# Peptides against a protein of PDB entry 4ASU: the designs that were tried, part 269

Target 1, 270 residues: chain A of PDB entry 4ASU
Amino acid sequence: ATLKDITRRLKSIKNIQKITKSMKMVAAAKYARAERELKPARVYGVGSLALYEKADIKTPEDKKKHLIIGVSSDRGLCGAIHSSVAKQMKSEAANLAAAGKEVKIIGVGDKIRSILHRTHSDQFLVTFKEVGRRPPTFGDASVIALELLNSGYEFDEGSIIFNRFRSVISYKTEEKPIFSLDTISSAESMSIYDDIDADVLRNYQEYSLANIIYYSLKESTTSEQSARMTAMDNASKNASEMIDKLTLTFNRTRQAVITKELIEIISGAA
Target 2, 83 residues: chain B of PDB entry 4ASU
Amino acid sequence: FTFASPTQVFFNSANVRQVDVPTQTGAFGILAAHVPTLQVLRPGLVVVHAEDGTTSKYFVSSGSVTVNADSSVQLLAEEAVTL

## One batch from the design tools (peptide; made by RFdiffusion4, then SolubleMPNN)

Design b2_p26_1_s1 (from b2_p26_1, 9 letters changed)
Fold by OpenDDE base, seed 1:
Structure b2_p26_1_s1 (fold): chain B 270 residues (1-270), chain C 83 residues (1-83), chain A 26 residues (1-26)
Amino acid sequence: as target 1 above (270 residues)
Amino acid sequence: as target 2 above (83 residues)
Amino acid sequence: MEKEEEELEEKEEEAEKALGYVPPPD
């Protein structure tokens, strides 16, 4: 490579390093906010799931309609955040299909669609876009819940798949159950609950869905920002290493050129 | 007893004597031995009676309350403020 | 030297892919 080529590469990598450093700082700021907002959201979300855990609601085997909700975002440069969710969605869909279930998919965030569209296009009901630019609100979750309930798809059971935040360096893709009103109403374990009015139960279910979706969004957002910070940090370090290597190469090449020129002068070779 | 909104936690797995909640069917008190039930909140006053006799008041919007067989209670309001 | 250059090129390509950054054509 000529000195000119090396210089060009150095300039390019230095620019990349500046970009990745800047992105890291942005992700750090978003992460700090997300983590703060996740604390109450987790208590709220776990509380919403308590009924289903304690009642041990089961879907009858003769019921075949299953809904998978994948939660991620529209934004890239966050490592395996999207692929991990998509991988689990694929696995779950395959398992359910093998069990003779009908599977439909909802994607929260455009990246889910981007990954699964080619293989699962027929299973998609809807994809929610414009996720990840702003922190998710309970209003956003309510809109998603309402859209789901009004979709006309009469699922019996569902699952919501999202990345649960563990630490700044760790997340885990998890699945939580979603049940239809009919499934909840017919569950034997629900018999211990006092006479519940059908309208009350319907309204309760609407809140439950919104609550769980909100929780998943908050977990996903925190995980994503953390992963992006890590990814950008790694990219910055890699760029730094490349800069060092190229700088050494530049210096060696320069010395070689000088030496060659000196030899030509001394030898009288024009 | 857990009482939270999406943005704030008021009680997290706390022991309380009684919680008065506003529901669509009317206001009722949740005692330690209350039967399992599900209710939907209406806008109104929540009163938490602590074991030490202290009382705290909150205004809530919509939401849900769950009383489980194990006597755990989840009060989840869309919006809530301390009064 | 050639192997080191290839490794650098691969890392650059990975970084570019990762960032979706196509350097402006000179």
Scores: peptide ipSAE 0.036, ipTM 0.851, DockQ to the pose 0.032; fails the geometry check
Fold by OpenDDE base, seed 2:
Structure b2_p26_1_s1 (fold): chain B 270 residues (1-270), chain C 83 residues (1-83), chain A 26 residues (1-26)
Amino acid sequence: as target 1 above (270 residues)
Amino acid sequence: as target 2 above (83 residues)
Amino acid sequence: MEKEEEELEEKEEEAEKALGYVPPPD
């Protein structure tokens, strides 16, 4: 490689490093906010799931319609955030299909669609775009919940798949159940809840769905920003190492060129 | 007893004496031995009676309340403010 | 807060573009 080639490459890598450092800082700011907002959201979300855990709501085996909601975002450069969700969605879809169930998919965030469209296009009901630019609000979750409930797809049971935040260096893809109104109302374990008005139960279920979606969005966002920070940090470090290597190569090459020129001058071969 | 909004936690697995909640079917008090129930909130006052005899008041918008067989209670409001 | 978020979003988008990341078509 000529000195010119090395210089060009150095300039390019330095520019990449600058960009990745900038992105790291942006992700750090977003992460700090997301982590703060996740604390109450987790209490809220876990609280909303308490009924389902305690009542041990089960879907009858003869019920075949299953909904999978994958929660991610529109933005890349965050490591395995999207692929982890998509992988679990694929696994779940395959398992359900093997069990003879009908599977439909909702994607929250365009990246889910981008990954799964080729193989699962016929199973997609809807994809929600414009996720990940701004922190998700309860209003956003409510809109998604409403759209789902009004989609006309009468699922019996569903699964929401998202990345749960563990730490700045760790997330875990998790699955939480979603139950239809009919499934909840027909559950034997619900018999202990006396005289629940059907309208009340419907409204309750709507809130529950919005709550779990909101929770999943907050977990996903925090996980994503953390993962992006890590990814950008790693990229910056890799760039730094490459810069160092290329700089050494440049210096060695430069010295060799100088030496060659000196020899040519001294030898009169010029 | 857990009482939270999407953005704020007021109580997290706390022991309380009584919680008065405004529901669509009417306001009722939740005691330790209250039967399991599901309700939806209407805009109104939530009053939490602590074991020490102190009372806290909150205004809530919409939401849900769950009373489980194990006496756990989840009060989840879309919006809530301390009064 | 909204202005700060918008600024962060713009910076992220610029960075993504600079890295050759093309958001999925609408």
Scores: peptide ipSAE 0.090, ipTM 0.889, DockQ to the pose 0.680; fails the geometry check
Fold by OpenDDE base, seed 5:
Structure b2_p26_1_s1 (fold): chain B 270 residues (1-270), chain C 83 residues (1-83), chain A 26 residues (1-26)
Amino acid sequence: as target 1 above (270 residues)
Amino acid sequence: as target 2 above (83 residues)
Amino acid sequence: MEKEEEELEEKEEEAEKALGYVPPPD
């Protein structure tokens, strides 16, 4: 490679490094906020799931409609955040199909659609876009919940798949159940909750759905920002290493050129 | 007893004597060993009676309350403020 | 807080553009 080629590459990589450093800082700021906001959101969300965990709600085998909600975002450059959710969605969809269930998919965030569209296009009901630029609010979750409930798809059981935040260096893709109003109402384990007004139960279910979506969004956002911060840090380090290598190559090449020129001068060679 | 909003936690797995909640069907008190129930909150006052005799008041907008068979309670308000 | 968020969003968008990332259409 000529000195010019090396210089061009150096300039390019240095520019990339600047960009990745900037993105790291942005991700770090967003992560700090997300982590702070996740604390109460987790208590809130886990609290909303307590009923379903304790009641052990089961969907009858004859009911075949299953909804999968994948939660991620629209934004890239965050490592395996989207692919991990998509992988779990694919696995769940395949397992459900093998069990004779009808599967429909909802994507929260455009990246889920981007990954699964080719293989699962017929199973998609809706994709929610504009996810990941701003921190998710309960209002956002409520909108998603409302659209889901009004979608006309009468699922019996569902799964919400999202990345649970563990630490700045760790997340885990998890699945939580979603139940239809009919499934909840007909569950034998719910018999101990007698004399619940149907309207109350409907409203309760709407809150429950909004709650779990909100929780999943908060977990997902925190995981994503952390992963992006890590990814950008790694990219910056890789760029730094490449810069060092290219700089050494540049210096060696420069020395070789100088040596060659000196030999030509001394030898009188043109 | 857990009492939280999406943005704030007031009680997390705490032991309390009684919680008065405003529901769509009316306000009721949740005591120890209350029968399992599901309710939806209406805008109003939540009063938490601690075991030590202290009373805390909160205003909630909407949400849900769950009383489980194991006596665990989840009070989840969309918005809540300490009064 | 809103201004800070907007600034962060702008920086992220600029970075994404510079890296050749095409965001989904608004």
Scores: peptide ipSAE 0.084, ipTM 0.890, DockQ to the pose 0.580; fails the geometry check
Fold by OpenDDE base, seed 3:
Structure b2_p26_1_s1 (fold): chain B 270 residues (1-270), chain C 83 residues (1-83), chain A 26 residues (1-26)
Amino acid sequence: as target 1 above (270 residues)
Amino acid sequence: as target 2 above (83 residues)
Amino acid sequence: MEKEEEELEEKEEEAEKALGYVPPPD
């Protein structure tokens, strides 16, 4: 490679390093906010799931319609965030299909569809786009919940799959159950709950779905920003190492060129 | 007893004496060993009576309240403010 | 707070463009 080629490559990598450092800082700022907002959201979301855990709601085996909601975003450059959710969705879909269930998929964030389009396009009901640019609000979750409830798909049971935040360096892909109104109302374990009005139960279920979606979005966002921060840090370090290597190569090449020119002058080989 | 909104936590697994909640079917008081129930909140006043006799008041918009068989309670409001 | 968020979003978009990442259309 000529000195010119090495110089061009150095300039390019230095520019990339500048960009990755900038993205790291942005991700760090978004992470700090997301983590702060996750604290109350987690209490709220876990509280909304308490009924399902305590009542041990079971879907009869003869009920075959299952919904999978995958939660991620539209934004890339965040390591394995999207692929982790997609992998879990694929596994769940395969297991349900093997059990004779009908599976439909909802993607929250365009990246889910991008990964699963080739293999699962026929199972997608809807994909929600424009996710991940701004922090998710309860209003956003309510819109998603309403769209799902009005979709006309009469699922019996569902699964929401998302990345739960553990620490700045760790997340875990998890699954939480969602149930249809009919499944909840017909569950034997619900008999202990006193004279629940049908309209009350319907409204309760609407809130429950919105609550769970909101919780999943907050966990996902925090995990994503943390992962992006880590990915950009790693990219910046890799760029730094490459710059060092290329700088050494440049210096060696420069010395060789000078030596060659000196030899040509001395030898009279113009 | 857990009482939270999406953005704020007021009580997290706390022991309280009584919680008065505004529901669509009417206001009721949740005491120890209350029968399991599900209710939807209407806009109104929530009153929390602590074991020490302290009373706290909150205004809530909409949401849900769950009383479980184990006497745990989840009060989840879309919006809530301390009064 | 809103202005700070907008500034962060603009910086992210600029960085993504520079890396050849095409965000989904608005």
Scores: peptide ipSAE 0.085, ipTM 0.887, DockQ to the pose 0.507; fails the geometry check

Design b2_p26_1_s2 (from b2_p26_1, 11 letters changed)
Fold by OpenDDE base, seed 2:
Formats: C-alpha cells, sequence, structure tokens
Structure b2_p26_1_s2 (fold): chain B 270 residues (1-270), chain C 83 residues (1-83), chain A 26 residues (1-26)
C-alpha cells in the first residue's frame, strides 16, 4: 500500500472512531434516561401481568389463532437486539405452525419487518414504524393496542416478545402472554371473578394490553440503548487498534520511501 | 397492594388496611378479605388507609384495579397525582 | 438530537461500506 492509501485509510478510520464515540455518548445519555423511566414502568407492567399469572389462564387446544408481537425499534447498530427478538419470533412461529395453529405477526419497529418480511410476509398484519427515536410513552402503547384490537384479527392467544433489561451489559429476550377477551371470559379460572360486567372486562383488557405493550417498549428501549452503547464502545476500541496498526505501517513505509530516495540521490541513479 | 402509574410508583407490594377506589360502577373499599374482582377506574379520588391509621389521597384518571384471591391488589392508573 | 443521530448513523454506515466492513448482522 502506498503512503497515500494508508493515509486515506487512517483518515477514514479516525472519522469512524469519532462517529462511534459520539454515538456511544448519545446512547449513554439515552440509556440513563431509559433506565430511570424503566423502574416505574416495570412495576406497572408486571402489575398488569399479575392477573394472568395468578388466574392461570389457559387457551383451549382447539383454538388455533395465535398472534405474535415482536418489539424492537427502527434503529440499527445495537448488536443482536433485533436478531434476538426475530430469532425467538421465528422459533415460536414454527412451533405454533407445527402444532397446527394459525400465526399472525405484528412488528413494533421497522427492523423486525426488515428481518422477517422475506420469510414471513404473509403472516404480517401490521408493522409500527417510528419506534426508537423518542422514548416510548403510554400514549404510543395505547395507539398500538388500539390498532391491534381494531385490526379485525380475532386471535385466541398471543405472545409479546421483547428484550428485558438485566444490566448495562446484559439483556434477555422474553415472551409474555396476550389473551383475547373471549379467552379471558371463558377461562375456568376466572370463575372466582364472578359478576364482572362484559363492558368492564372489555375495557380492562384494553388497558391490560396497553400496559403490557408499554412495559415491553420500556424494556426494549433500555436494552437497546445499553447494547448500542456497548457496540459503539467496541467499535471505537477496534478502530483505535486499527489506527495504531496503520500508523506503524505508515511510519515504516515512510521511512522506506525516504531511504529509497536518499539512496537514489546518493547513487545518482535518478 | 401495588399502586402505580406508567411513570410513578406509589405502593409496591405494600400492606395496607383499606383502599378506596373510584370505579365506573361506583366507588368501593378494598379490604384485606375482599372478594376477587376486576374494575375499571374513573377519574376520582383514591384513598389509601395505612395500617398505622394514616391516610393518603390521590387523584387518578383512568385505569384498572384487580383484586385477586390471594388478597393481592393491583391499582394501575394511567395518570395519578398525590394530593 | 434525533436528526443528528440519524445523520451519524448514515455516516457510520457509509464509512463502514467504504472500509469494506460489514457491521455484524443485526
Amino acid sequence: as target 1 above (270 residues)
Amino acid sequence: as target 2 above (83 residues)
Amino acid sequence: EEKEEEELEKEEEKAYKELGYVPPPD
């Protein structure tokens, strides 16, 4: 490689390092906020799931319609955040199909669609875009919940798949159940909740869905920002190492060129 | 007893004597041995009676309240403020 | 801030392409 080539490459890598460092700082700021906002959101979301866990709601085997909601974002450069969710979605879809279930998919965030559209296009109901630029709000979750409920797809049960935040260096892809109004109302375990008005139950279910979606968005966002911060840090370190190597190569090449020129001058071969 | 909004936690698995909640079907008091029920909140006052006899008041918007067979209660409001 | 981040991401992607570095598949 010529000195010019090495110099060009050095400049490019230095620019990349600058960008990755900047992105790391931005991700760090967003992560700090997301983590703070996740604390109440987790209590809120887990509280909403408590009924389903305690009531042990089961979907009859003869019910065939299953909904999978994958939660991620529109933004890349965050490690395996999107692929982890997509992988679990694929696995779940395959298992359900093997069990004779009808599977439909909702993607929260464009990256889910980008990964799964080629192989699962016929199963997609809707993809929600504009996710991940701003912190998710309960309003956002409510919009998603409402659109789902108004989609006309009468699912029996579903799964929401998202990355749960563990620590700044760790997340885990998890699945939580979603139940239709009919499934909840017909569940034997719900008999202890007698005298619940049908309208009340419907409204309750709408809140429950919104709550779970909100929770998943907050977990996903925190996980994503943390993963991005780590990814950008790693990229910056890798760039630094490459810069060091190229700098050494540059110096050696420069010395060789100088030496060659001196020899040519001294020898009169020029 | 858990009482939270999306942005704030007021009670997390706390022991309380009684919680008064505003529901669409009317206000009711939740005691330790209250029967399991599901309700939807209407805008109004939530009053939490602590075991020590102190009371706390909150204004809530919409949301849900769940009373389970194990006496656990989840009060989840879309918006809530301490009064 | 969002626009700046999008621009940074685009620049990063361009830079990676120019360097022949394919970021690990998302």
Scores: peptide ipSAE 0.041, ipTM 0.877, DockQ to the pose 0.116
Fold by OpenDDE base, seed 1:
Structure b2_p26_1_s2 (fold): chain B 270 residues (1-270), chain C 83 residues (1-83), chain A 26 residues (1-26)
Amino acid sequence: as target 1 above (270 residues)
Amino acid sequence: as target 2 above (83 residues)
Amino acid sequence: EEKEEEELEKEEEKAYKELGYVPPPD
């Protein structure tokens, strides 16, 4: 490589390093906010799931319609955030298909669609875009829930798959159940709630779905920002190492050129 | 007893004596060992009676309340404010 | 801030492509 080539590469990598450092700082700020907002959201979301955990709602084997909701975002450069969700979605879809279930997929965030479209296009009902630019609100979750309920797809049960935040350096892809009104109403474990009006139960289920979606979005956002911060830090470090290597190469190449020129001068070779 | 909105937690697994909630079918009091029930909230007043006799008041919008067989209660409001 | 971040992401992606960075497999 010529000195010019090395110089060009150095300039490019230095620019990358500046960009990644800036992105790290932005991600850090967003992470701090997301983590604060996750605290109440987690209590709220876990509270919403309490009924389903305690009731141990089971779907009859003869019911075959299953919905998978994958939660991520539209934004890249956050490590394995999207691929982790997609991987679990694929696994779940395959397992359900093997069990003779009909599987439909909803993607929250465009990245899920980007990963799964080629292999699972026929299973997609809808993809929600414009996720991840702004912190998710309960209103956003309500819109998603409403669209799902009005989609015309009468699922029996489903799964919401998202990254749960553990720490700044760790997240875990998890699955939580979602149930249709019919499944809830027919569950034996719900018999203790028999005096509940059908309209009340319907409304309750709508809130429950919105609550769970909201919770998943908050967990996902926090995980994503943390992962992005880490990814950008790693990129910055890698760039630094490459700069050091190229600088050494530049210096060696420069010395070689000088030496060659000196030899030519001494030898009288013009 | 858990009482939360999406953005704020008021009670997290707390022990309370009684919670009065506004539901679409009317207001009712949740006592210890209340029968399991599911209700949807209407806009109105929530009153939490602590074991020590203190009373806290909240205004809530829509939401849900769950009384489980194990006597755990989840009050989840879309919006809630302390009064 | 959001627009600035999007621009930075685009620039970063371009930079990584120029460097021959292969995103992690799906």
Scores: peptide ipSAE 0.022, ipTM 0.854, DockQ to the pose 0.121; fails the geometry check
Fold by OpenDDE base, seed 3:
Structure b2_p26_1_s2 (fold): chain B 270 residues (1-270), chain C 83 residues (1-83), chain A 26 residues (1-26)
Amino acid sequence: as target 1 above (270 residues)
Amino acid sequence: as target 2 above (83 residues)
Amino acid sequence: EEKEEEELEKEEEKAYKELGYVPPPD
């Protein structure tokens, strides 16, 4: 490589380092906001899931239709955020298929589809795009919930898979259950709940679905921003190391060129 | 008793005496040992009666309320404001 | 802020392409 080539590469890497540092700062700001907004969202979401935990709703074995919702975003450069969700989705899909269940997949965020397209394209119902650019709102979750309910796919049971935020350095991929109206209405464990009007139950389930989606989006967003901060920090460090290496190479090459020129001058070898 | 919106928590696993909620079937009071039920909120007033006798009023837009067998209550409003 | 972030991402992608760096497959 010529001195010119090395210089060009150095300039490029330095520019990348500036970009990664900037992205880290942006991610940090978004993380701080996401973490603040996650606090009430977690209480809200966990509250919505309380029914399912307390009622111990079970899906009959003869019910075969299962929906998997994977939650991530459209945006890359956030470490293993997308791959972790996709891995869990693959595992769940395989297990359900082995049990004789019909599995359909919904991706929240384009990255899920990108990862699973080659192997699971036939199982995808819909992918929601334009996720991750703005903080998710309850309105966004409601739109997703409504579209799912109106999709025409009559699932019996489902699962939503997302990254739960633990700390700035830790997230965990988790799964929460989703049940159809029919599954809930037919569950024996629901008999203890007083005479619930069918319309009320339907509306309740619509809220429940929106609630859990909203919760998952908030957890996912917080996890993603944290992971992006780490990824950008690592990228910046890697760039720094590369700059150091290239600088050394530049210096060595420069010395070699000078030496060669001197030898040519001394030897008269024109 | 948990009362929250997507953006705000009003009560988190608190002990309260009574909660009055506006539902589509009418307003009802949730007391200790209330039978398990699921309801959908209509726009209206929520009144929380604390054990100390204090009352707090809230306006809610929509949402759900769950009364469980263990007497836990989840009031989840899409929008809620303190009055 | 969103526009700035999108611009940064585009610049980053361009920079990576120029460097011949293919981000590891997700």
Scores: peptide ipSAE 0.028, ipTM 0.873, DockQ to the pose 0.140; fails the geometry check
Fold by OpenDDE base, seed 5:
Order: structure tokens, then C-alpha cells, then sequence
Structure b2_p26_1_s2 (fold): chain B 270 residues (1-270), chain C 83 residues (1-83), chain A 26 residues (1-26)
């Protein structure tokens, strides 16, 4: 490589390093906010899931329609955040198909679609875009819930798949159940709730869905920002190492050029 | 007893004497060993009666309340403020 | 800030593409 080539590459990598450092700082700020907002959101979301855990809702075998909701975002450069969700979605879809279930997919965030569109395009109902730029609100979750409920797809049960935040260096892809109104209302384990008005139950289910989606978004966002911070830190370190290597190469190449020039001068071969 | 909004937690697995909630079907008091029920909140006053006799008041906009067979209660409001 | 982040991301992606560099996996 010529000195010019090395210099050009050095300049480019230095620019990348500046960008990645800046992105790291932004991600760190967003992470701090997300983590704070996750605390109440987790209590809220887990509280909403308590019914499903306690009621042990079972879907009859004759019910075949299953919905998979993958929760991610539109933004890249966050390590395995998107691929982890997509992998779990694929696995779940395959397992359900093997069990004779009909599977439909909803993607929250454009990255889910980007990963799965080639293999699962026919299974997609809808993809929600414009996810991940701003912290998710309950309003956002409500919009998603409403869209799902109005989609016309009469699923029996579903799975919401998202990255649960564990720590700044760890997340885990998790799955939580989604149940249709019909499934909830017909569940034997819900018999202790039999005196519930149908309208009340419908409204309750709408809240539950919004609550779970909101929770998943908050977990996902916190995980994503943490992962992005780590990714950008790693990128910055890698860039630094590359800069060091290229600098050494530059120095060696420069010395060789100087030596060659000196030899030419001394030998009179110039 | 858990009482939370998306942005704030008021009670987390706490023991309380009674919770008065405003529901679409009417306001009712949740006591220990209350029958399992699911309700939707209407805008109104939530009153939490602690075991020590203290009371706390909250205004809620909407949401849900769940009373489970195990006597656990989840009060989940879309918006809630301490009064 | 959001616009700035989007710009940074685009610039980063462009830079990576230009260099043939793939960001390290997390």
C-alpha cells in the first residue's frame, strides 16, 4: 500500500471512531433514561401478565391460529438485538407449524421485517415502523394494540417476543403470551371470573394487550440502548486498534521510501 | 396489592386493608379474600386503606383492576396522581 | 438530538460501507 492509501484509510477510520464515540454517548444517555423508565413499566407490565399466569389459560388443540409479535426497532448498530428476536421468532414459527398451527407475524420495528421478509413474507400481517427514535409511550402501545385488534386476524393465542433487560451487559430474548378475547372468555380456568360482563372483559383485554406491548417496548428499548452503547464502544476500540496498526504501517512504509531515496542518491542512480 | 401506572408505582406487592376503586360498573371496596373479579376503571378516586389505618387517595383516569383467587390485586391505571 | 443521532448513524453506515468494514458483533 502506498503512503497515500494508508493516509486515506487512517483518515476514514478516525472519522468512524469519532462517529462511534458520539453514538456511544447518545446511546448512554438514552439508556440511562430507558432504564429509569423501565422500572415502573416492568411493575406495570408484570402486573398485567399476572392474570395469565394465575389463570393458566390453555388454548384448545383445535384452535390453530397463532400470532407472533416480534418487538424490536428500526435502528441498527446494536449488536444482536434484532437477530436475537428474529431467531426466536423463527424458532417459534417453526415449532408452531410443526404442531399444525397457522402462524401470522407482526413486526414492531422495521428491522424485524428486514430480517424475516424473505423467509416469512407470507406470514406477515403488519409491520410497525418509526420505532426506536423516541422512547415508547403508552400511547404508542395503545396504537399498536388497537391496530392488532382491528386487523381482522382472529388469532386464538399469540406470543410476544422481545429482549428483556437484565443488565447493562445482558439481555435475554423472552416470550410472553397473548390471548384473544375468545380464548380468555372460554378458558375453564377463568370460570372463577364468570360473572364478568362481556363488555368489561373486552375492555379489560384491550388494556391488557396495550399494557403488555408497552412493557415489551420498554424492555426492548432499554436492551437496545444498552447494546448499542456496547456496540459503539467496541467499534471505537476496534477503530483505535486499526489506527495504531495503520500508523505503524505508515511509519514502516515511510522509512522504506526514505531508505530507497537515500540509496538512489548515494548510488547516483536517480 | 400492586398499584401502578406506566410511569409510576404506588404500591408493589403491598399488604393493604382495603382498596376502593371506581369502576365502570360502580365503585366497590376490595377487601381481603374478595371474590375474583376483573374490572375496568373509570375516572375517579382510588382510596387505599393501609393496615395501620392510614388512607391514601389517588385520582385515576382509566385502567383495569384484577382480583385473583389468591387474593392478589393488580390495579393498573393509565394515569394516576396522588391526591 | 434525534435528528443528530440519525445523521450520525447514516454517516457511520456510509463510512463502514466505504471502508468495507463490518462493525464488530456485540
Amino acid sequence: as target 1 above (270 residues)
Amino acid sequence: as target 2 above (83 residues)
Amino acid sequence: EEKEEEELEKEEEKAYKELGYVPPPD
Scores: peptide ipSAE 0.044, ipTM 0.880, DockQ to the pose 0.106; fails the geometry check

